# Ledger of designs, part 234: peptides against a protein of PDB entry 5EIB

Target 1, 366 residues: chain A of PDB entry 5EIB
Amino acid sequence: VDLEPGTMDSVRSGPFGQIFRPDNFVFGQSGAGNNWAKGHYTEGAELVDSVLDVVRKESESCDCLQGFQLTHSLGGGTGSGMGTLLISKIREEYPDRIMNTFSVMPSPKVSDTVVEPYNATLSVHQLVENTDETYCIDNEALYDICFRTLKLTTPTYGDLNHLVSATMSGVTTCLRFPGQLNADLRKLAVNMVPFPRLHFFMPGFAPLTSRGSQQYRALTVPELTQQMFDSKNMMAACDPRHGRYLTVAAIFRGRMSMKEVDEQMLNVQNKNSSYFVEWIPNNVKTAVCDIPPRGLKMSATFIGNSTAIQELFKRISEQFTAMFRRKAFLHWYTGEGMDEMEFTEAESNMNDLVSEYQQYQDATAD
Target 2, 366 residues: chain A of PDB entry 5EIB as posed
Amino acid sequence: VDLEPGTMDSVRSGPFGQIFRPDNFVFGQSGAGNNWAKGHYTEGAELVDSVLDVVRKESESCDCLQGFQLTHSLGGGTGSGMGTLLISKIREEYPDRIMNTFSVMPSPKVSDTVVEPYNATLSVHQLVENTDETYSIDNEALYDICFRTLKLTTPTYGDLNHLVSATMSGVTTCLRFPGQLNADLRKLAVNMVPFPRLHFFMPGFAPLTSRGSQQYRALTVPELTQQMFDSKNMMAACDPRHGRYLTVAAIFRGRMSMKEVDEQMLNVQNKNSSYFVEWIPNNVKTAVCDIPPRGLKMSATFIGNSTAIQELFKRISEQFTAMFRRKAFLHWYTGEGMDEMEFTEAESNMNDLVSEYQQYQDATAD

## One batch from the design tools (peptide; made by RFdiffusion4, then SolubleMPNN)

Design b2_p23_1_s4 (from b2_p23_1, 8 letters changed)
Fold by OpenDDE base, seed 2:
Structure b2_p23_1_s4 (fold): chain B 366 residues (1-366), chain A 23 residues (1-23)
Amino acid sequence: as target 1 above (366 residues)
Amino acid sequence: SRLEEIRKKNLEEREKRRREREE
C-alpha cells in the first residue's frame, strides 16, 4: 500500500515482486507529501476502503487468522498517517485479532524532512491505543550500527533496510517454524506485554551483517548471547543500562546445543540482574530454531520490553515540542482538517507513556 | 465543504477517544 504509484512499481519490478498478488497492490496518485494529516484524513482516507476490501478478502482466505502485521515508517505521511488510519480501521473490524507493527522511527541523521517529529508523535499516539505489539526500529540506531559497527562511510537506505530485514526475519522465526516458544502472536503478547500500554519492543540482532560484507566469523553461542544483550546491537536508540527489562525474548537460529544456550542465557541474566525488574518472575524466554538464516551458520535475535525505550519517546517529544512551540508548518496539518488539540493530545499521551515506563523502572518488589 | 466534513469527523472521533479513556 502506498499513496505514491512509483513505490509500487519499484516493488513489482524488484526481485520478489512476483510473490505478491497484482490485485493486492493498492496505491494512490497524489502522495502524502510527508504530511500525517494527508495520510490520515484526506488522501489516505480516500484510499483506505480499497485497502480494507483487500484485507477482508485475504482474511477470509485464512484458515486461522492470528492478526495483522504492518510495516511502516513514522516519519513519512503515508506510513504514519495512512498506516495508523489502517490500524484503527482494522482494529474496529477485527477487535479480537492481534495488531503487530514494525514501526520505523525517524532520525535527523537519516532524513532532512523537518516535519518528522509531528508525524512520529501523532503516530505514537495511535500506536499506544491501537496496537498490541510494536517493534521500534529506530533509524538513528540503524544509522549508528551502519556507521560505527559496520564502518560504512555513507549509510544508505539499502544498508538500513538490510538490518530491518534481518531483524524482522529473526523476530518472526517463532511464527514461521512449528514447535517454537511464542508460536503465535497472542502467546508473544502474553509473554512480552505485562501491561497493555507498555507494548513497545527494542529488537536486536547478532551477528550484525552488512550486504556484501564477507562471511562473518562463525560466532559461538556465548558470543551471540553477549552481543544480543549489547546496547550496540539494539535496533532502537536506547541504552538498556539506563532502564530495566520488564520482559525479554531470545530467538536463536542454527545448529547449536540447547543446553549451552540455556546456560549462557542464565549467565547473562545473572550478570545483568540489575537491569531486570525483580517483581516479574521468569521474564526471559528463549527459543531455538535449528534452521539458520540465509548466509549465516547461526544467529540470535533479541526482543526487549525495557523501560529504557522512554529515551526514544523523549527524543521525539523534545523535537516535537521545539517545533510545535514555533507553530512551524502547522498550517499544512490544519489545512487538512486537523485541530491543534490533536497535537497536544498526542504529546500528552506520549509523555504519559514515558511517565508509566519511569514508574515501573523505579518500582521495587514490596 | 470537504474540510468542514473532515473537521466534524475528527471532532467526533476525538470525543469518542476521550470518552473511551474516561471509562
Scores: peptide ipSAE 0.027, ipTM 0.655, DockQ to the pose 0.176
Fold by OpenDDE base, seed 3:
Structure b2_p23_1_s4 (fold): chain B 366 residues (1-366), chain A 23 residues (1-23)
Amino acid sequence: as target 1 above (366 residues)
Amino acid sequence: SRLEEIRKKNLEEREKRRREREE
């Protein structure tokens, strides 16, 4: 789905364009112009019914509908505004189904879109209320991984999207292969989300290796485990060492020893014990799928629910506040039927979320 | 247009909420 037609043509012409039904391509003509309000209240609101008709049709074709997965950007107008409108409408129609998102966080290092802090803040407000699971994919972290770890001098959106795709493939492994831990979206939510509002995940993928180092890197369970828990490998721009993990899931793929996986997962928990909350028992879950990803002997995917994720929200909040105090560009949003109060409500809810993460970070076992 | 109707509705709802806060 897009408010611009050109994106659909790119998907259709892509190597996997034939996997999608032609009737499932819903698109507008005018775009959102990087305005959340155009996505949410005007251009997106015009198109949303057509998207919902497709969603209903595909949902009715499912033998056992678990829920929905949305991939969107929070910096643009379509992914942020229309994406969150769609989430809201799907939640209204399917209140008992899991809402899962892959939400790409904006970064000034990657995009020059001046209104991204507004779009992100307004989106986070919707995601707090209407999602059960949100993978925070931070463009800043992706850029840093591409530059520092992958040794790409000038990271492209293609390079960033490759990381996103690898992560999405990793986190969905348990959903796609039978007999795994977290075999459904609801079980994942139960294992990963101890508090309903604290459903924002820090994803990571291993192995991440520069092209020049690929031939020299051993793919071992210890190396995957070490990289997966490295702060530099997180796809959200926060340091896990500045917070505490509420919950963790690790998904290994490939032919490996379960015993070795369990030993390495125990070792990494013990080594990083200060970065876990002590009052949530059995808060690390491990899954192993014998089927490796394409082109790799083995991989590991990390899902962390950490109080350190508040650093991401603080960054967005600071940028938002700096713009909103100046009333910069507000007329672009209010002209689409928004109230200035919606900005204040969104800011408040995001600040409350940050406070909630901090409270649980500071909580000790009595 | 449908878009103009949506914008009109949103503006009317905004004005309604404004009046409800002033009362």
Scores: peptide ipSAE 0.029, ipTM 0.630, DockQ to the pose 0.746
Fold by OpenDDE base, seed 1:
Order: structure tokens, then C-alpha cells, then sequence
Structure b2_p23_1_s4 (fold): chain B 366 residues (1-366), chain A 23 residues (1-23)
């Protein structure tokens, strides 16, 4: 789905464009112009019914519908505005189904779009209310991984999207292969979301290796485990050491010893015990899938629900507040039918979310 | 106007979300 036709043509002409049904390409003509309000109230609102018709048709064709997965950017107008509109509409129609998102967070290091803090804040407000699980994929973190870890001098969107795709493949492994932990979206939510509003995850992937070192690196379970818990490998720009893990899931892929995985997972938990909440028992879940990713002997994917994710929301909030106090670009949104009150409500709800994370970070076992 | 309809809808959606948070 896009409000611009050119994006859809690029997907259709791509190496995997043929895997999608032609009728499932829903697109507008005018675009959102990086304006959340265009995506949510005007251009997106005109297209949303056509998308819902496709969603209904595909849902009816499912033998067992678990829920929905949306991949979108929070910095743009379409992914943020229309994406959150679509989430709202799907939730209204399918209230008993899981809403899962892969939400790409904007970064000033990656994009010069000045209104991204507005689009992100307005989107987070919707995601807090209308999603059950949100993977926070932060362009800040992806850029830093590409530059520092992968040693890419000029990271491209292609390089960032490669990390995103590897992570998405990792976190969905349990859904795609039978007999795994978190074999369905609801079970994932039960294991990962102890509090309904605190459903934002920091994903991570291992191995992260520069092209020059890939040939010489032996991949071992200890190395994967160490990398997976390293703050530098988190795809959300927050330091887990500044917070506490509420819940963790680790998904290993490849031929490895379950015993070795369990030993290494226990060792890493013990080393990092100060970074876990003590009052949630058995808050670390591990899965092993014998099928490795293409081109790798083994991998590990991390899913963390950590109070440290508040750093990401604080960053967005600070940028939002700095713009909103100046009333910068507000006329672009109000011209699409928005009220300034909606900005204040979104800011307030995001700040409440930050406060909730902080409360649980500071909570001690009685 | 289209904008007045959008504003009305936006207001109704905000009021709905407010009620859902108070329950």
C-alpha cells in the first residue's frame, strides 16, 4: 500500500514483485508529502476503504487468521498517517486479532525531513492504543550499526533495509516453522507483553559482521549470544544498560546444541542480571530452529521489551517539543483538518508511556 | 466543506479515544 504509484511500481518490478497478487497493490496518486495528516485524514482516508476490502478478502481466505503485520515508517506521511489509520480500522473490524507492527523510527542522521518528529509522535500515539506488538526499528541504530559495526562509509537505505529484513526474518522464524516457541502472534504477546501499553520491542540480530571480516569469522553460540545482548547490536537506539528488561525472547537459527544455547543464555542472564526485572519470573524465552538463514551457518535474533526504550521516545519527544513550541509547520497539518489539540494529546500520551516505563524500571520486588 | 467534514471526524475520533482511555 502506498499513496504514491511509483513506489508500488518499484516493488512490482523488483526481484520478488511476482510473489504479491496484482489486486493487492493498492495505491493513491497524490502522495502524503511527508504529512501525517494527509495520510490519516485526507489522501489516506480516501484510499483506506480499498485497502480494507483487500484485507477482508485475504482474511477470508485464511484457514486460521492469527492477526495482522504492518511494516511502515513513522517519519513519512503514508506509513505514519495512513498506516496508523489502517491499524485503527483493522482493529475496529478485527478486535480479537493480534495487531503486530514493524515500525521504522526516524533519525536526523538518515533523513532531512523536518516534520518527522510530528509524524512519529502522532504515530506512536496511535500505536500505543491500537497495536499489541510493535518492533521498534530505529534508523538511528541501523545507521550506527552500518557505519560502526559493518564499516560502511556511506550507509544507504539498501544497507539499512538489509538489516531490517534480516531482523524481520529472525523475529518471524517461530511463526514460519512448526514446533517453535512463540509459534503464534498471541503466544508471543503473552510472553513478551506483561503490560498492555508496554508492547514496544527492541530487536537485535547476530551475527553483525563487516564484509571484510565475514570470511574469517567462526560463528559460535557463545559469540552469537554475546552479540545479541550487546547494546551496539540493538536496532533501537537505546542502551539496555540504562533500563531493565521486562521480557526477552531469543531465536537461534542453525544446527547447534540446545544444551549449549541454554548454557550460554543462562550465562548472559547471570552476567546481565542487574538489567532484568526481578519480579517477572521466567522472563527470558529461548527458541532454536534448525534451519539457518540463507548464507549463514547460524544466527540469533533478539526481542527485548526493555524500559530503556524510553530513550527512543524521549528523543522523539524532545524533537517534537522543540518544533511544536515554535508552531513550526503546523499549518501543513491544520490545513488537512487537524487540530493543535491532537498534537498535545499525542505528546501527552507518549510522555505518559515514558513515565510508565520509568515506573516499572524503578519498581522493586516487594 | 471537505475540511469541515475532516475536522468533525477528527473531533469525534479524539473524543472516542478519550473515552476509551477513561474506561
Amino acid sequence: as target 1 above (366 residues)
Amino acid sequence: SRLEEIRKKNLEEREKRRREREE
Scores: peptide ipSAE 0.026, ipTM 0.635, DockQ to the pose 0.170
Fold by OpenDDE base, seed 4:
Structure b2_p23_1_s4 (fold): chain B 366 residues (1-366), chain A 23 residues (1-23)
Amino acid sequence: as target 1 above (366 residues)
Amino acid sequence: SRLEEIRKKNLEEREKRRREREE
């Protein structure tokens, strides 16, 4: 789905364009112009019914509909505005189904779009209420991984999207292969989301290696485990050491010893015990899938529900507040039918979320 | 106007979401 035709034509002409049904390409003509309000209330609102018709058709064809997965950017107008509109409409029609998102957080390091903090804040306000599971894929973190870890001098959108695709493939492993931990979206929610509003995940992937060092690194379970828990490998720009893990899932892929995985997972928990909440029993889950990802012998994917995710929301909030106090570009949103109060409500709800994470971070076992 | 209808709808949806958070 897009509010611009050109993106859809690029997907159709791409190497995987034939995997999608032609009738499932829904697109507008005018675009959102990086405006959340255009995506949510005007241009997106005119297109949403056509998307819902496709969603209904595909849902009816499913033998067992678990839920929905949305991939969107929170910095743009289409992904943020229309994406959150779609989530709301799908939730209204399918209230018993899981809403899962891969939400790409904006960064000034990646984009010069000045209104991204508005689009992100307005989107987070919707995601808090209308999603069950949200993977926070932060362009800040992706850029830093590309530059520092992968040693790419000039990271491209292609390089960032490669990390996104690896992460998405990793976190969906248990959904795609039978007999795994978190084999469905509902089980994932039960294991990862102890509190309904605190459903924002910090993803991570290992191995992440620069081209020059790939030949010198052995892919071992200890190295994967260590890298997976390293703050530098997190796809969200927050340091887990500044918070506490509420829940963790680790998904190993490839032929490896379950015993070795369990030993390394126990060791990393013990070494990092101060960074876990003690009052949530069995808060670390491990899965092993014998099927490696393409081009790797083994990998590990991390899913963390950490109170450190508040650093990401604080960054967005600070950027939002700095613009909103100046009333910068507000007329672009109010001209699409928004009220200034919607900005204040979104900011307030995001700040409440930050406060909730902090409260659980400071909570001790009685 | 179309904008007034959009604004009205937005307000109704906001009030709905506010009530759902207070429950």
Scores: peptide ipSAE 0.028, ipTM 0.660, DockQ to the pose 0.163

Design b2_p23_2_s1 (from b2_p23_2, 10 letters changed)
Fold by OpenDDE base, seed 1:
Structure b2_p23_2_s1 (fold): chain B 366 residues (1-366), chain A 23 residues (1-23)
Amino acid sequence: as target 1 above (366 residues)
Amino acid sequence: MRARREEAIAARRAEVEAKRAAE
């Protein structure tokens, strides 16, 4: 789905374009122009019914519909505005199904789009209310991984999207291969989301290795475990050491010893015990899938629900506030039918979310 | 608030439609 036709042509012409049904390509003509309000209230609102018709058709063809997965950016107008409109409409029609998102957070290091803080804040407001699980994929973190860890001098969107794809493949492993922990979206939510509003995850992937170092790096369970818990490997630009994990899931892929995995997972938890809440028992879950990812002997994917994620929301909030106080570009949004109050409500809800994370970070077992 | 937004959206949609019809 896109509000621009050219993106659909790129998908169709791509190496996997043939895996999608032609009738499932729904697109507009005018785009959102990086305006959330165009995506949510005007251009996107004109297209949403056509998308919902496709969603209904595909849902009816499912033997057992678990829920929905949306991949979108929060910096643009289509992914943010129309994406959150779709989430709302799907939730209204399917209130008993899981809403899962892969939400790409904007970064000034990656994009020069000045209104991204507005689009992101307005989107987060919708995601807090209308999703059950949101993987926070932060372009800030992806850029830093590409530059620092992968030793890419000038990271490209291709390099960032490779990390996104690896992460998405990792976190969906349990959904795609039977007999695993978190084998369905609802079970994942039960294990990962102790509080309904606190459903924003920091993903991570291992191994991350520069091209020049790949030949010298042994892929071992200890190395994967160590890298997976390293703050530099988080796909969200926050330091887990500045917060506490509410819940963690680790998904190992490849042929390895379950005993070794359990030992290494225990060791890393013990080493990092100060960064876990003590009042949620058994808050670390581990799965092993014997099928490695393409091109790797083994991998580990991390899913963290951490109070440190508030650093990401604080960054967006600070950028939002700096623009909103100046009323910068507000006429672009109000001209699409938005009220200034909607900005204030979105800012307030995101700040409330930050406060909730802080509250649970500071909570002690009585 | 909701009624004003709906009216503003309707007005904007009409403007967009008018522009599209003029192209």
Scores: peptide ipSAE 0.094, ipTM 0.683, DockQ to the pose 0.184
Fold by OpenDDE base, seed 5:
Structure b2_p23_2_s1 (fold): chain B 366 residues (1-366), chain A 23 residues (1-23)
Amino acid sequence: as target 1 above (366 residues)
Amino acid sequence: MRARREEAIAARRAEVEAKRAAE
């Protein structure tokens, strides 16, 4: 789905364009112009019914509908505005289904779009209320991984999207292969989301290796385990050491010893025990899939529900506040039928979320 | 297209005003 036709043409002409049904390409003509309000109230509102018709058709074709997965950018007007409109409409029609998102967080290191803090804040407000699970994929973290870890001097959107795809493949492993931990979206929610509003995940992937170092790197369970818990491997620009894990899932892929995985997972938990909440027992889940990812002997994917995710929201909030106090570009949003009150409501809800994470970070077992 | 957009904007403004009147 896009509000611009050119994006659909690019997908359709791409190497995987044929895997999608032609009728499932829904697109507008005018675009959102990086404006959440255009995506949510005007241009996106004109298109949403056509998307819902496709969603209904595909849902009816499912033998067992678990829920929905949306991939979107929170910086752009289509992904942010129309994406959150779509989430709301799907939630209204399918209240008993899981809403899962892969939400790409904006960063000024990656994009020059000045209004991204508005789009992100307005989106987070919707995601807090209308999603069950949100993977926070932070363009800042992706850029830093590309630059520092992968040794790419000038990271491209292609490089970032490669990391996104690897992460998405990793976190969906249990959904795609039978007999795994978190084999359905609901079980994932039960295991990962102890509090309904605290459903924002910090994903991570291992191995992340520069091309120049690939030949010298062994792929071992200890190394994968260590890298998954390294802040430098997190796809969200948060340091887990500044918070506490509420819940963790680790998904190993490839031929490896379950015993070795369990030993290494126990060791890393013990080593990092101060970074876990003590009042949630058995909050680390491990899965092993014997099917490696394409091109690797083994991998590990990390899903963390950490109170450190508040660093991401604080960053967005600070940028939002700095712009909103100046009333910068507000006329672009109000011209699409928004009110300034919607900005203050969104800011307030995001700040409340930050406060909730902090509360649970500071909570101790009595 | 332009007329629909103007209608959508007007509808949204009316919704916002109605929400404010209810608070």
Scores: peptide ipSAE 0.189, ipTM 0.780, DockQ to the pose 0.763
Fold by OpenDDE base, seed 3:
Parts: structure tokens; C-alpha cells; sequence
Structure b2_p23_2_s1 (fold): chain B 366 residues (1-366), chain A 23 residues (1-23)
């Protein structure tokens, strides 16, 4: 789905364009112009019914509908505005189904779009209320991984999207292969989300290796385990050491010893015990799939529900506040039928979320 | 296209006004 036609042609002509049904390409003509309000209330609102018709059709064709998965950017008007409109409308129609998102967080290091903090804040407000699971994929973290870890001198959106794709493939492994831990979206939510509003995850992927080092790197369970818990491998721009993990899932792929995985997972938990809450028992889940990803002998994917994710929301809030105090660009949103109160409500809800994470970070076992 | 956008804006404004009147 897009508010621009040209993106659909790029997807259709791409290496995987044929996996999508032609009738499932729903697109507008005008775009959102990086305006959440255009995506949510005007241009997106004109297109949403056509998307919902496709969603209904595909849902009816499912033998067992678990829920929905959305991939979107929170910086742009289409992904943020129309994406959150779709989430809201799907939640209204399917209240008992899981809503899962891969939400790409904007960063000033990657994009010059001045209104991204508005689009992100307005989106987070919707995600808090209408999603069950949100993977926070931060463009800042992706850029830093590309530059520092992958040794890419000038990271491109293609390089960032490669990390996103690897992460998405990793976190969905248990959903795609039978008999795994978190084999469905609901089980994942039960294991990962102890508190309904605290459903924002930091993903990570291993191995991350520079092209120059690939030939020299042995892939071992200890190395994968170490790397996936490394703060530098987090796809969200927060330091897990500044918070506490509420829950963790680790998904290993490839031919490996389950015993070795369990030993290494125990070792990493013990080494990082100060970064876990003590009052949630068995808060680390491990899955092993014997099928490696394409081109790798083995991999590990990390999913963390950490109170450190508040650093991401604080960054967005600070940027939002700096613009909103000046009423900068508000006329672009109000001109699309938004009220200024919707900004303050969104800011308030995001600040409440930050406070909730901090509360659970500071909580001790009674 | 332009007319439909104006209608969508008008509809949203009416929803906002109705919400405010109900508070």
C-alpha cells in the first residue's frame, strides 16, 4: 500500500514482486508529502476503504488468521499517517486478532525531513493504543550498525533495508516453522508483553559482519550469543545497560547444539543479570530452528522488551517539543483537519509511556 | 480529487467539533 503510484511499480518489478497478487497493490496518486495528517485524515482516508476490502478478502482466505503485520516508517506521511489509520481500522474490525508492527523510527542522522518528530509522535500515540507488538527499528541504530559494524563508509537506504529484512526474517522464524517457541503471534505477545502498553521491542540480529571480515569469521553459538546481546547490535538506538529487560526472546537458526545454546544463553543472562528485572520469572525465552537463513550457516535474532526503549521515545519527545513550542509547521496538519489538541494528547501519551517504563525499571521484588 | 479532499477535511473538522461539543 502506498499513497504514491511509483513505489508499487518498483515493488512489482523487484525480485519478489511476483509473490504479491496484482489486486493487492493499493495505491493513491497524490502522496502524503511527509504529513501524518494527509496520511491519516485526507489522502489516506480516501484510500483506506480499498485497502480494508483487500484485507477482508485476504483474511477470509486464511485457514487460521492469527493477526496482522504492518511494516511502516514513522517519519513519512504514508507509513505514519495511513499506516496508523489502517491499524486503527483493522483493530476496530478484528479486535481479537494480534496487531504486530515493524515500525521504522526516524532519525535526523538519516533524513532531513523536518516534520518527522510530529509524524513519529502522532504515530506512537496510535501504536500505544492499537498494537499488541511493535518492533522498533531505529534508522539511527541501523545507520550506526552499517557505519561502525559493517564498515560501510556511506550507508544507503538499501543497506539499512537489508538489516530490516534480516531482522524481520529472524523474528518471524518461529511463525514460519512449526513446533517452535512463539509459534504464533499470541504466544509471542504472552511471552514478551507482561504489561499491555509496554509492547515496544528492540530487535537485534547476528551475525553482523563487514564484507572484509566475512571470510575470517567463524560462526559459533558463543559468538552469536555475545553479539546479539551487545548494545551495538540493537536495531533501536537505546543502550540496554541504561534500563532493564522485562522480557527477552532469542531465536537461533542453523545446525547447532541445543545444549550449547542453553549454556550460552544461561551464561549471558548471568553476566547481564543486573540488566534484567528480577521479579519476572523465566523472562528469557530461547528458540532453535535447524533451518539457517540463506547464505549463513547459523544466525541469532534478539527480541528485547527493555525499559531502555524509553531513550528512543525521549529523543522523539525532545525533538517534538522543540518544534511544537514554536508551532512550527502546524498549519500543514491543521489544514488537513487536525486539531492542535491531538498533538498534545499524543505528546502526553508518549510521556506517560516513558514514565511507565521508568516505573517498572525502578520496581523491586516485594 | 480536490473536491474529495475538501470533503474529507470538512468531515474531519465536523468530527472534531462534534467531539468537542460532547465534552
Amino acid sequence: as target 1 above (366 residues)
Amino acid sequence: MRARREEAIAARRAEVEAKRAAE
Scores: peptide ipSAE 0.148, ipTM 0.763, DockQ to the pose 0.738
Fold by OpenDDE base, seed 4:
Structure b2_p23_2_s1 (fold): chain B 366 residues (1-366), chain A 23 residues (1-23)
Amino acid sequence: as target 1 above (366 residues)
Amino acid sequence: MRARREEAIAARRAEVEAKRAAE
């Protein structure tokens, strides 16, 4: 789905364009112009019914519908505005199904779109209320990984999308292969989300290796385990050491010893015990899938529900506040039927979320 | 407030539809 036709043509003409049904390409003509309000109230609102018709048709063809997965950007107008509208409409129609998102967070390092903080804040407000699970894929973190770890001097969208694809492949491993931990979206929510509003995940992936160093790297379970918990391997620009893990899932892929995985996972928990809440028992889950990702002998994917995710929301909030106090570009949103109060409500709800994370970070068992 | 918003959205939708019909 897109509000621009050119994106759909690119997907259709791409290497995998034929795996999608032609009738499942729903697109607009006018785009959202990086405006959340165009995506949510005008351009997107005109297209949403056509998307819902396709969603219904595909849902009816499912023998056992678990839920929905949306991939969208929070910086643009389509992914942010129309994406959150679509989430709301799907949730209204399917209230008993899991809503899962891969939400790409904006960064000034990646895009010069000045209104991204508005689009992101307005989107986060909707995601807090209308999703069950949200993977925070932060363009800040992706850029930093590309630049610092992968040693790419000028990261491209292709480079960022490669990391996104690796992460998405990793976190969905348990859904795609039988007999794994979190084999369905509901079980994932039960294991990862102890509090309904605190459903924003910090994903991480290992190995991350520059092209020049790939040939010299030994992939071992201890190395994967250490890298998976390294802040430099997080796809959200947060340091886990600045918060506490509520819950963790680790997904190992490739041929390895379960015993060695369990030993290394225990060791990393013990070494980092100060960065876990003590009042949630058995809050680390581990899965091993014998099937490695394409091009690797083994990998590890991390899913963290950490209070450190508040660093991401604080960054967006600071950028939002700096613009909103000046009433910068507000007329673009109000001209699409938005009220200025919606900005204040969204900012308030995101700040409440930050406060909730901080409360649980500071909570002790005593 | 909700009613005014719904009216504004409806008016904007009508404007967008009218532009599309004229293109």
Scores: peptide ipSAE 0.125, ipTM 0.679, DockQ to the pose 0.117; fails the geometry check

